# Peptides against a protein of PDB entry 2N1D: the designs that were tried, part 34

Target 1, 169 residues: chain A of PDB entry 2N1D
Amino acid sequence: EVKVKIPEELKPWLVDDWDLITRQKQLFYLPAKKNVDSILEDYANYKKSRGNTDNKEYAVNEVVAGIKEYFNVMLGTQLLYKFERPQYAEILADHPDAPMSQVYGAPHLLRLFVRIGAMLAYTPLDEKSLALLLNYLHDFLKYLAKNSATLFSASDYEVAPPEYHRKAV

## One batch from the design tools (peptide; made by RFdiffusion4, then SolubleMPNN)

Design b1_p12_8_s3 (from b1_p12_8, 8 letters changed)
Fold by OpenDDE base, seed 3:
Structure b1_p12_8_s3 (fold): chain B 169 residues (1-169), chain A 12 residues (1-12)
Amino acid sequence: as target 1 above (169 residues)
Amino acid sequence: SLIKKLLELLRP
């Protein structure tokens, strides 16, 4: 089994995220104030500012592009709680051509990394490639943890209105 | 390129 370690600082947030939505029946405010695209861009710029080699900079760009693509593919099918499904349907109706990386934010992006480990277990990757990928994923997660105060906040959620409850399961 | 390809392989 391939395990992607979530930083200890972010583990409590995953619980809070789940609680806000599932127990408190709140929704993350969409479109996000800071969407996945911007988070990934900030990460890339952060890595660049640290004086990395050209090779490392190139690799970071590829990682960012890959994470973005994977997020856009996985968000609707794998990363949403049941209570969030009506909201997602509304987003698709209102923004049919927009990638979800431009709509959703840090909490949903973090959920992606909870799922990646299990998916990697079924991917025919050699040991070297897998180690390299894990290193980049962990590096990005470390960045999220470092900036968690600005990326993860309960104030980004709002109580779903009564009409939403009627169509939510 | 390699990392991007690896992430794409994770697509369902």
Scores: peptide ipSAE 0.036, ipTM 0.720, DockQ to the pose 0.591; fails the geometry check
Fold by OpenDDE base, seed 1:
Structure b1_p12_8_s3 (fold): chain B 169 residues (1-169), chain A 12 residues (1-12)
Amino acid sequence: as target 1 above (169 residues)
Amino acid sequence: SLIKKLLELLRP
């Protein structure tokens, strides 16, 4: 298995996220106040501001685009807890053509990186390419950790109403 | 382009 190391600063958040949804029966407020698109854009701008060369900037843009697309494909099938399924269905019904990267936020984006390692294990990649990919993924995760105070908050969740509970069985 | 393509290969 290919291991994508989650920063220690973010591991407790994954537990809190799971607890908020599964145990406390809360939902992340949608659309997100700061969606995945915005987070990725901020990251790209952050990398640019650090004086990267044109080549490095190009690489960052490709990583951002890749993460965005991967998120949009994987959100509905891999990143949601069972309790979140009705909410997702409502989003699809109301906004069928909207990419999920414009709806969901940091918590769901972080969940993506929990899944990537296992998925990479089934994809034949040469060692050099895999190392390069992992380096960029870890770099982005470090960025999330650095900005965790503004990206992850329990206040972005709210208790689901009783009628929702009946849907989420 | 490589990184983007690699991420796309992870699609189910």
Scores: peptide ipSAE 0.041, ipTM 0.731, DockQ to the pose 0.595
Fold by OpenDDE base, seed 2:
Structure b1_p12_8_s3 (fold): chain B 169 residues (1-169), chain A 12 residues (1-12)
Amino acid sequence: as target 1 above (169 residues)
Amino acid sequence: SLIKKLLELLRP
């Protein structure tokens, strides 16, 4: 099977994220102060500032666009914990035409990379294409790890109000 | 748009 390796620096965050939502009954503040679109844009600009060639810049833009699209498709059906579903429903009602990459932030984006490996196993990718994709995905994950102090914080979560609990159960 | 296309193939 195909495995997308999550940097060791980010693995504890996945646990904290899960704990904040499922056990502490908190919700990530939405809309995110720094959404997925912004994170991907910063990554692209970071790569550009490193003196990449035109070809490398083009490839980065493709990766960014692909990650964004995949996130927008997968968020509602694959990336949410059960406790987050009422919040998602409210977001859809209030912002029906907004892509989720403009609403959600780094924690949910990271969850995408937990799922992507399993999906890759069922796609007809040749060895060369798979290697190329994995290289870029790992490069982006390294970027997230490098900027983890600013992207991942428990202060971005808040205790769900009593009204939310009544809707969630 | 190879990488983008590859990611699109991951759609459920």
Scores: peptide ipSAE 0.037, ipTM 0.722, DockQ to the pose 0.590; fails the geometry check
Fold by OpenDDE base, seed 5:
Structure b1_p12_8_s3 (fold): chain B 169 residues (1-169), chain A 12 residues (1-12)
Amino acid sequence: as target 1 above (169 residues)
Amino acid sequence: SLIKKLLELLRP
């Protein structure tokens, strides 16, 4: 397995996220007040404001686009706990044309990086390419950690109604 | 587009 290091500041959040949903039977409020698209846009602007070269700006945009696409592909099949499945189905029914990056927020985005390491192990990448990718991913994760106070909060979750409990696993 | 392509390779 290729190790994608999650910042220590964010590891407790992953546990809290799991607990809120799996044990406390809460759901992340959807659509997110700050969705993945917005987070990625803020990151790109943040990198741009730091005086990066044109080439670096281009690279950041490509990374953002890649993360967004990967998130949109992986969210429904890989990033949800079982308890969240009915909510996801409702989102698809109500917003069939909306990419999930416009619906979900930081907690689910962070889950992507938990899963990516295992996927990298089976990806045909040479060492140089892998190192480059990891550098970009880690840079973004550091950004998430820097802004964790505004991106990750238990107040973004709500207790699922009884009707939801009856249909959720 | 290299990074984007690399991320695409991670798709199951």
Scores: peptide ipSAE 0.037, ipTM 0.721, DockQ to the pose 0.576; fails the geometry check

Design b1_p12_8_s4 (from b1_p12_8, 8 letters changed)
Fold by OpenDDE base, seed 1:
Structure b1_p12_8_s4 (fold): chain B 169 residues (1-169), chain A 12 residues (1-12)
Amino acid sequence: as target 1 above (169 residues)
Amino acid sequence: DLIKKLLELLRP
């Protein structure tokens, strides 16, 4: 199994995220105040500001595009807790053409990296390609950790109303 | 387009 190392700073957040949703029956406020698209854009701009070469800049853009696409594909099927399913259904009904990267935010994006390692194990990637991919993913995760104070907050969640509880059960 | 393609290969 390929392990994607989650920064230690973010591991507690994954637990908190799970607790907020599953135990406390809260929902992440949607649409996110800072969506996945914005986070990825900020990351790309951050990398550009550090004086990267053209090749490195191209690579960053490629990684950003890849993460975005993967997130949009995987969000609805792999990244949601059962309690979040009704909310997702409402989002699809209200915004059928909107990519989920424009709706969801950092917590759900982080969940992607929890799952991606197992998926990589089933993909026939050569060692060099895998190492390259992992390096970029880890670099992005480090960025998330560096900006965790502004990206992850329990205040972005709210208690689901009683009507929602009936839908979720 | 390597990284993007690699990520896309992880799709179900």
Scores: peptide ipSAE 0.030, ipTM 0.692, DockQ to the pose 0.595
Fold by OpenDDE base, seed 2:
Structure b1_p12_8_s4 (fold): chain B 169 residues (1-169), chain A 12 residues (1-12)
Amino acid sequence: as target 1 above (169 residues)
Amino acid sequence: DLIKKLLELLRP
């Protein structure tokens, strides 16, 4: 089994995110003010500013591209709570050609890392490559933890309107 | 919902 360790600092947020949506019937504001594309770009630029070698920079870019692709594939089918389904349907109708990495933000991106471990178990990566990938994924998660104050906030959620609640239930 | 179940395990 491939284990992706979520930083302890971010685990409470996952619980809060779940609570906000499932119990408090709130929705994350979409389109996100800071979308997944932007977060990944900031991470890549952050790594670049740290003086990475060309090889390391290339690896970071590949990891970023991989995370983005995985997110775009997984969001609609794997990362949403039931209460969020009507919102997702509306997003698809309003933005049919937009990748979800341009719509959703940090909370949904973090949810990916809860699932990604199981998916990586089916990859044809050798042990060394998998270890390297995991190192970068953990590095990215540490970046999210470092910037959690700006990336994760309950103020990015709002109570779903009565009309939404009626059609969602 | 696997994510939901996993998150429940993370609850204090």
Scores: peptide ipSAE 0.027, ipTM 0.653, DockQ to the pose 0.032
Fold by OpenDDE base, seed 5:
Structure b1_p12_8_s4 (fold): chain B 169 residues (1-169), chain A 12 residues (1-12)
Amino acid sequence: as target 1 above (169 residues)
Amino acid sequence: DLIKKLLELLRP
């Protein structure tokens, strides 16, 4: 199986995220104060500020666009815990035309990368293409790790209200 | 187009 390595700095967060939602019955505050779109934009700007070549800049834009699209497709069906389903339904009702990358934030974006490795194993990619993709994905994950203090915080979660609890579980 | 295409191939 193709493995997308999650930085060690971010692995504990995945556990905390899971615990906050599934055990503590909290919800990530939506819409996110810093959504996926803004995170990806910041990353792209960060890469551009490093003086990359035109080709690298173009590639970064494609990676950002690809991650965004992949997130928007996968969020509703693959990235949510069961407890989050009612919240997602409410988001769809309140923001029917908004892509989820404008609603959700870093924690849900990070969940995407937990799934990518398994799916890459079933994707017909040659060795060079796979290596290139992995390099970009790992580079982005490194960026998330570098900015983890501002992107990942338990304070972005809140205890679900009683009325929500009755709808869930 | 390559990187974006590669990521899109991962969609279920």
Scores: peptide ipSAE 0.032, ipTM 0.702, DockQ to the pose 0.571
Fold by OpenDDE base, seed 4:
Structure b1_p12_8_s4 (fold): chain B 169 residues (1-169), chain A 12 residues (1-12)
Amino acid sequence: as target 1 above (169 residues)
Amino acid sequence: DLIKKLLELLRP
């Protein structure tokens, strides 16, 4: 299995995220105050502001685009806990044409990187390509860790109402 | 395009 290293600062959050939803029966507030699109845009702008070369800027943009697309594809099928599925269904019904990167936020985006490692193990990527991809992914994860105080908060979750519990059983 | 393509390969 290919291991995508999650920064130590974010590992506790993955546990908290899991706990909030699965044990405390809370839901991440949707639409996110800061959605995945905005997070990726901020990252791209951050990288640009650091004075990278044109080639590096291009690479960042491609990474952002790739992460966004991958997130939009994977969110509904791979990144949700069972308890979150009714919420997702409502989102799809209310916003059928909206990409999930415009609805969901940092916690779900972080879950993507947990899944990527497992998926990479079954992809025909050569060693060089894999290393390159991992470097970019790790760079983005470092950015998430740097901004974790503003991106990850239990206050972005709320207790699901009893009506929701009936749907989630 | 490379990174984007690589990520697309990870789609289930």
Scores: peptide ipSAE 0.030, ipTM 0.690, DockQ to the pose 0.580

## One batch from the design tools (peptide; made by RFdiffusion4, then SolubleMPNN)

Design b1_p13_3_s1 (from b1_p13_3, 8 letters changed)
Fold by OpenDDE base, seed 4:
Structure b1_p13_3_s1 (fold): chain B 169 residues (1-169), chain A 13 residues (1-13)
Amino acid sequence: as target 1 above (169 residues)
Amino acid sequence: MIDTGESFYVDMS
């Protein structure tokens, strides 16, 4: 397994996220006010504004595209707590053609990096490419940490109604 | 470690 290190400042959020969903029975408000697509776009623009070379910009864009793709593939199968399944089902029904990166936001995006390492372990990348990718992923995670105050908030969650509890059993 | 079985989980160790 490839280890993707979560910044220490974001680890508490993963705990809070877990607590909000599983213990407090809350749901992240969907569609997200700031979806994954937007977050990734902001990151790419942020990197561009810092005066990176064309090659670096290309690499960032490829990483962003990769993150988006992995997110869209893994969200439904690997990034949801059991309590979130009914919500996901409703999203699929209401937005069947929408990629989940347009629906979900930062908390679920962060969850991707908890699981992405396992996927990367089976990706046909040479050691050098993998190391480079990991560096970019860690750079992105650092970006999330830097903007955590605006990206991660318990106020983006709401208590699930009783009717939801019935179908979430 | 936050283990939710077959669902998402976080290893905080």
Scores: peptide ipSAE 0.176, ipTM 0.779, DockQ to the pose 0.088
Fold by OpenDDE base, seed 1:
Structure b1_p13_3_s1 (fold): chain B 169 residues (1-169), chain A 13 residues (1-13)
Amino acid sequence: as target 1 above (169 residues)
Amino acid sequence: MIDTGESFYVDMS
């Protein structure tokens, strides 16, 4: 198994996220005010502003593209609590061609990094490529931690209406 | 380790 370490600053958020949805019966407001695409774009721009070489910039873009792809593939099947399934179904019905990276935001993106390690274990990557990828994934997670105050907030959730509760059972 | 209760787990150690 490939281990992706979650920053200590973000671990409590995963608990809060779980509590908001599964115990408090709230839903993350969709479409996200700041979606995954924009978060990844901000990260790429941040890395660019740090004076990276062309090669490093290219690598960052590749990592961003990879994270986006993994997110879009895994969101519906791996990154949702049961309570969120009706919401996801509604999103698919209303926006069948929209990538989920344009709909969902930071909390769901963080969930990806809890699961992605297991997926990478089955990916045919050489040792060097895997190490490089892991370094960038951890770097990105550090970026999320640094900007956690603006990316993760309980105010981005809302109480699900009674009609939704009936659909979620 | 923190059990997030459904789909996600984090090691707090």
Scores: peptide ipSAE 0.215, ipTM 0.792, DockQ to the pose 0.093; fails the geometry check
Fold by OpenDDE base, seed 2:
Structure b1_p13_3_s1 (fold): chain B 169 residues (1-169), chain A 13 residues (1-13)
Amino acid sequence: as target 1 above (169 residues)
Amino acid sequence: MIDTGESFYVDMS
């Protein structure tokens, strides 16, 4: 089993995210003010600014690309609550050709790391490559934790309007 | 553990 450890600082946010959507019937504002693409770009630039070598920079870019791909593949099928389904359908209708990494933001990106471990278990990566990948994933999660005050906020959610409740049955 | 009744869930254990 491939285990991706969520920082303790971010675990409460996953609970808040769940509560906001499933119990308070709120929705994350979409398109995100800061989407997944932007977050990943900031991370890459952050790593570059810390004086990494060219090889390390290349590795970061590959990890960023991988995270983006996994997110775009998994968002619609694995990372949404029932209450978010109508919103997702509207997003698909309004932005049919846009990758979800350009629409969704930090909360949904964090959800990816709750589920990505199971996906990685089926990758053909060798032990060393997998260990390196996990190190980068954990490094990225630490980055999210360091920037959690700006990336994760209940103010990015809105109470779903009555019309949404009606179509959400 | 948070069970959403959907594919996504959060394991807090």
Scores: peptide ipSAE 0.218, ipTM 0.794, DockQ to the pose 0.088
Fold by OpenDDE base, seed 5:
Structure b1_p13_3_s1 (fold): chain B 169 residues (1-169), chain A 13 residues (1-13)
Amino acid sequence: as target 1 above (169 residues)
Amino acid sequence: MIDTGESFYVDMS
């Protein structure tokens, strides 16, 4: 497995996220006010403002596109707790043609990086390309950590109603 | 490590 290191600043959030969903029976409010697409766009603009060369800017755009694609592929099958499954089904019914990167937000995006390492292990990349990709992924994670106060908040969750509990078996 | 007994889990190591 390819190891993707989660910043120490964000590890406590993964615990809080787990607790909010599985123990407190809360749900992240959907559609997210700040979705994955917006977060990735902000990151790309942030990198552009840092004075990147044309080639480096292009590389950032490619990484952003890759993260978005992985998220959209993996969200439904890999990144949800059991309690979130009914909500996901409702989202699919209400937004049948929308990519999940336009619906979900930062907490679920962070979950991607818990799992993406295993997926990268099966990606046909040479050692140099993989190292470069990992550097960008870690750079993005540091960006999330830097902006964690605005991206991760328990106030973005709400207690699921009793009707939801009955179908979340 | 967070072991939820589910498909998704968090490795804190």
Scores: peptide ipSAE 0.214, ipTM 0.795, DockQ to the pose 0.089

Design b1_p13_3_s2 (from b1_p13_3, 8 letters changed)
Fold by OpenDDE base, seed 2:
Structure b1_p13_3_s2 (fold): chain B 169 residues (1-169), chain A 13 residues (1-13)
Amino acid sequence: as target 1 above (169 residues)
Amino acid sequence: MIDTGESFSIDFS
């Protein structure tokens, strides 16, 4: 079993996110003002600006690419609450060819790390490679925690209209 | 663990 540790600073946000969606019947505003692609780009640039070696820079880019790919694969099937399904359907209809990393934002990206561990368990990586990957994933999560004030906000959600509730029945 | 019966759930364990 591969365990990805969520920073303690971000665990309360996952609860708030759950509450906003499932109990308060709100939806994250889509398309995201700051999408997953931009968050990952900011992270990569952040790492580059800190004077990483060429090898480390390459590794960061690979990790970013991997996170993006996993997100795009898993969003629709594993990272949504039932209440979000109609919204997702609308997104697919309006943006059929757009990767979800260009539509969704930080909250859904964080949800990825709740599930990614199980997926990594089936990835044929040697122990050292897996450890390195996990280190980068944890590093990225620390980055999210560091920037949580700007990335995670209830103001990015809005109450679903009555029409949406009828669709969500 | 938060299990809401949704496709997504939170497990901190």
Scores: peptide ipSAE 0.227, ipTM 0.788, DockQ to the pose 0.089
Fold by OpenDDE base, seed 4:
Structure b1_p13_3_s2 (fold): chain B 169 residues (1-169), chain A 13 residues (1-13)
Amino acid sequence: as target 1 above (169 residues)
Amino acid sequence: MIDTGESFSIDFS
């Protein structure tokens, strides 16, 4: 399995996220105030502003596109806690044509990196390409860590109503 | 490791 290291700064958030959803029975407010698309765009712009070469910028864009695609594919099947499934179903019903990267935000994006390694293990990437990809993924994770104060907050969650609990059993 | 038996779980190992 390909190992994607989560920054130590973000590991506590994953625990908090888990606690908010699973134990406190809260839900991340959807649609996200800052969705995955926006986060990825900000990252790309951030990298661009730092004066990367055209090739590096292209690589960043490709990585961003890849992250977005993986997120959109994996969100519903791999990145949700059981308690979140009714919410997801509602989102699908209300926004059937919207990619989940336009609906969900930073917490779920971070969850992707917990699972993406397993997916990458079965990709036909050579060692060099995989290493390069991993470097970019880690770079992006560092970006998330750097901006964690604005991206990850318990205030973006709210207690699910009783009627939701009945759906989530 | 946080494993609640759900589709998503966390493994820090």
Scores: peptide ipSAE 0.223, ipTM 0.790, DockQ to the pose 0.088
Fold by OpenDDE base, seed 1:
Structure b1_p13_3_s2 (fold): chain B 169 residues (1-169), chain A 13 residues (1-13)
Amino acid sequence: as target 1 above (169 residues)
Amino acid sequence: MIDTGESFSIDFS
């Protein structure tokens, strides 16, 4: 199995995210004020501003594209708590053609990295390519950790109304 | 490890 290590700084957030949704019965406000597309774009620009070579910039863009694709594929099937299913269904109904990377934000993006390792284990990548990918994934996670104060906030969640609770059983 | 019995769970191992 391919192991993607979550920075220690972000592990408490995953717990808070879990608590907000499952125990406090809150929902992340959608559409996100800062969606996954924007976060990935900021990361790419950040890497560019650090004076990367053309080849390194190309690699970053490829990784960003890959993360986006994986997120869009996995969000609905693997990254949601049961309580979030009605919300997701509503999003699909209202925006059937919108990629989830344009709807969801940092908390759900972080959840991807809890699961992406298992998916990569089944991807036919050579050892060198996999190592490079993992390095960038960890680099991106470090970026999230550095910017956690602006990316992760309980204020982005809101209490679900009673009628929602009845749907989420 | 956080296992809520839901579709998503957290395993820090």
Scores: peptide ipSAE 0.227, ipTM 0.789, DockQ to the pose 0.097
Fold by OpenDDE base, seed 5:
Structure b1_p13_3_s2 (fold): chain B 169 residues (1-169), chain A 13 residues (1-13)
Amino acid sequence: as target 1 above (169 residues)
Amino acid sequence: MIDTGESFSIDFS
């Protein structure tokens, strides 16, 4: 398996996220005030403002596109706790044509990086390309860590109503 | 590792 290292600064958030949903029975407010698309766009603009070469800028755009694609593919099947399933079903019913990157936000995006390593292990990338991709992924994770105060907050979660509990296992 | 028996779990190892 390909190793994607989560910054130590973000590991506590993953635990808090888990606790909020599975133990406190809260849900991340959807649609997100700042969705995955917006976060990735901010990252791309951040990288462009750093004086990168045209080739470097192109690479960033490709990485952003890749992260978005992986997120949209994996969200529904791999990145949700069981308690979140009814909410996801409601989102699909209300927004059937919307990519999940336009609905979900930073917490679920961070969850992607817990699982993306296993997916990358089966991608047809040569060693150099994989190393470069991993560098970008780690760079993005550092960006998330740098902006964690604005991206990750328990105030973005809400206590699920009683009727939700009845349909959630 | 945080394993809730759900579709998503956390493994830091």
Scores: peptide ipSAE 0.228, ipTM 0.790, DockQ to the pose 0.097

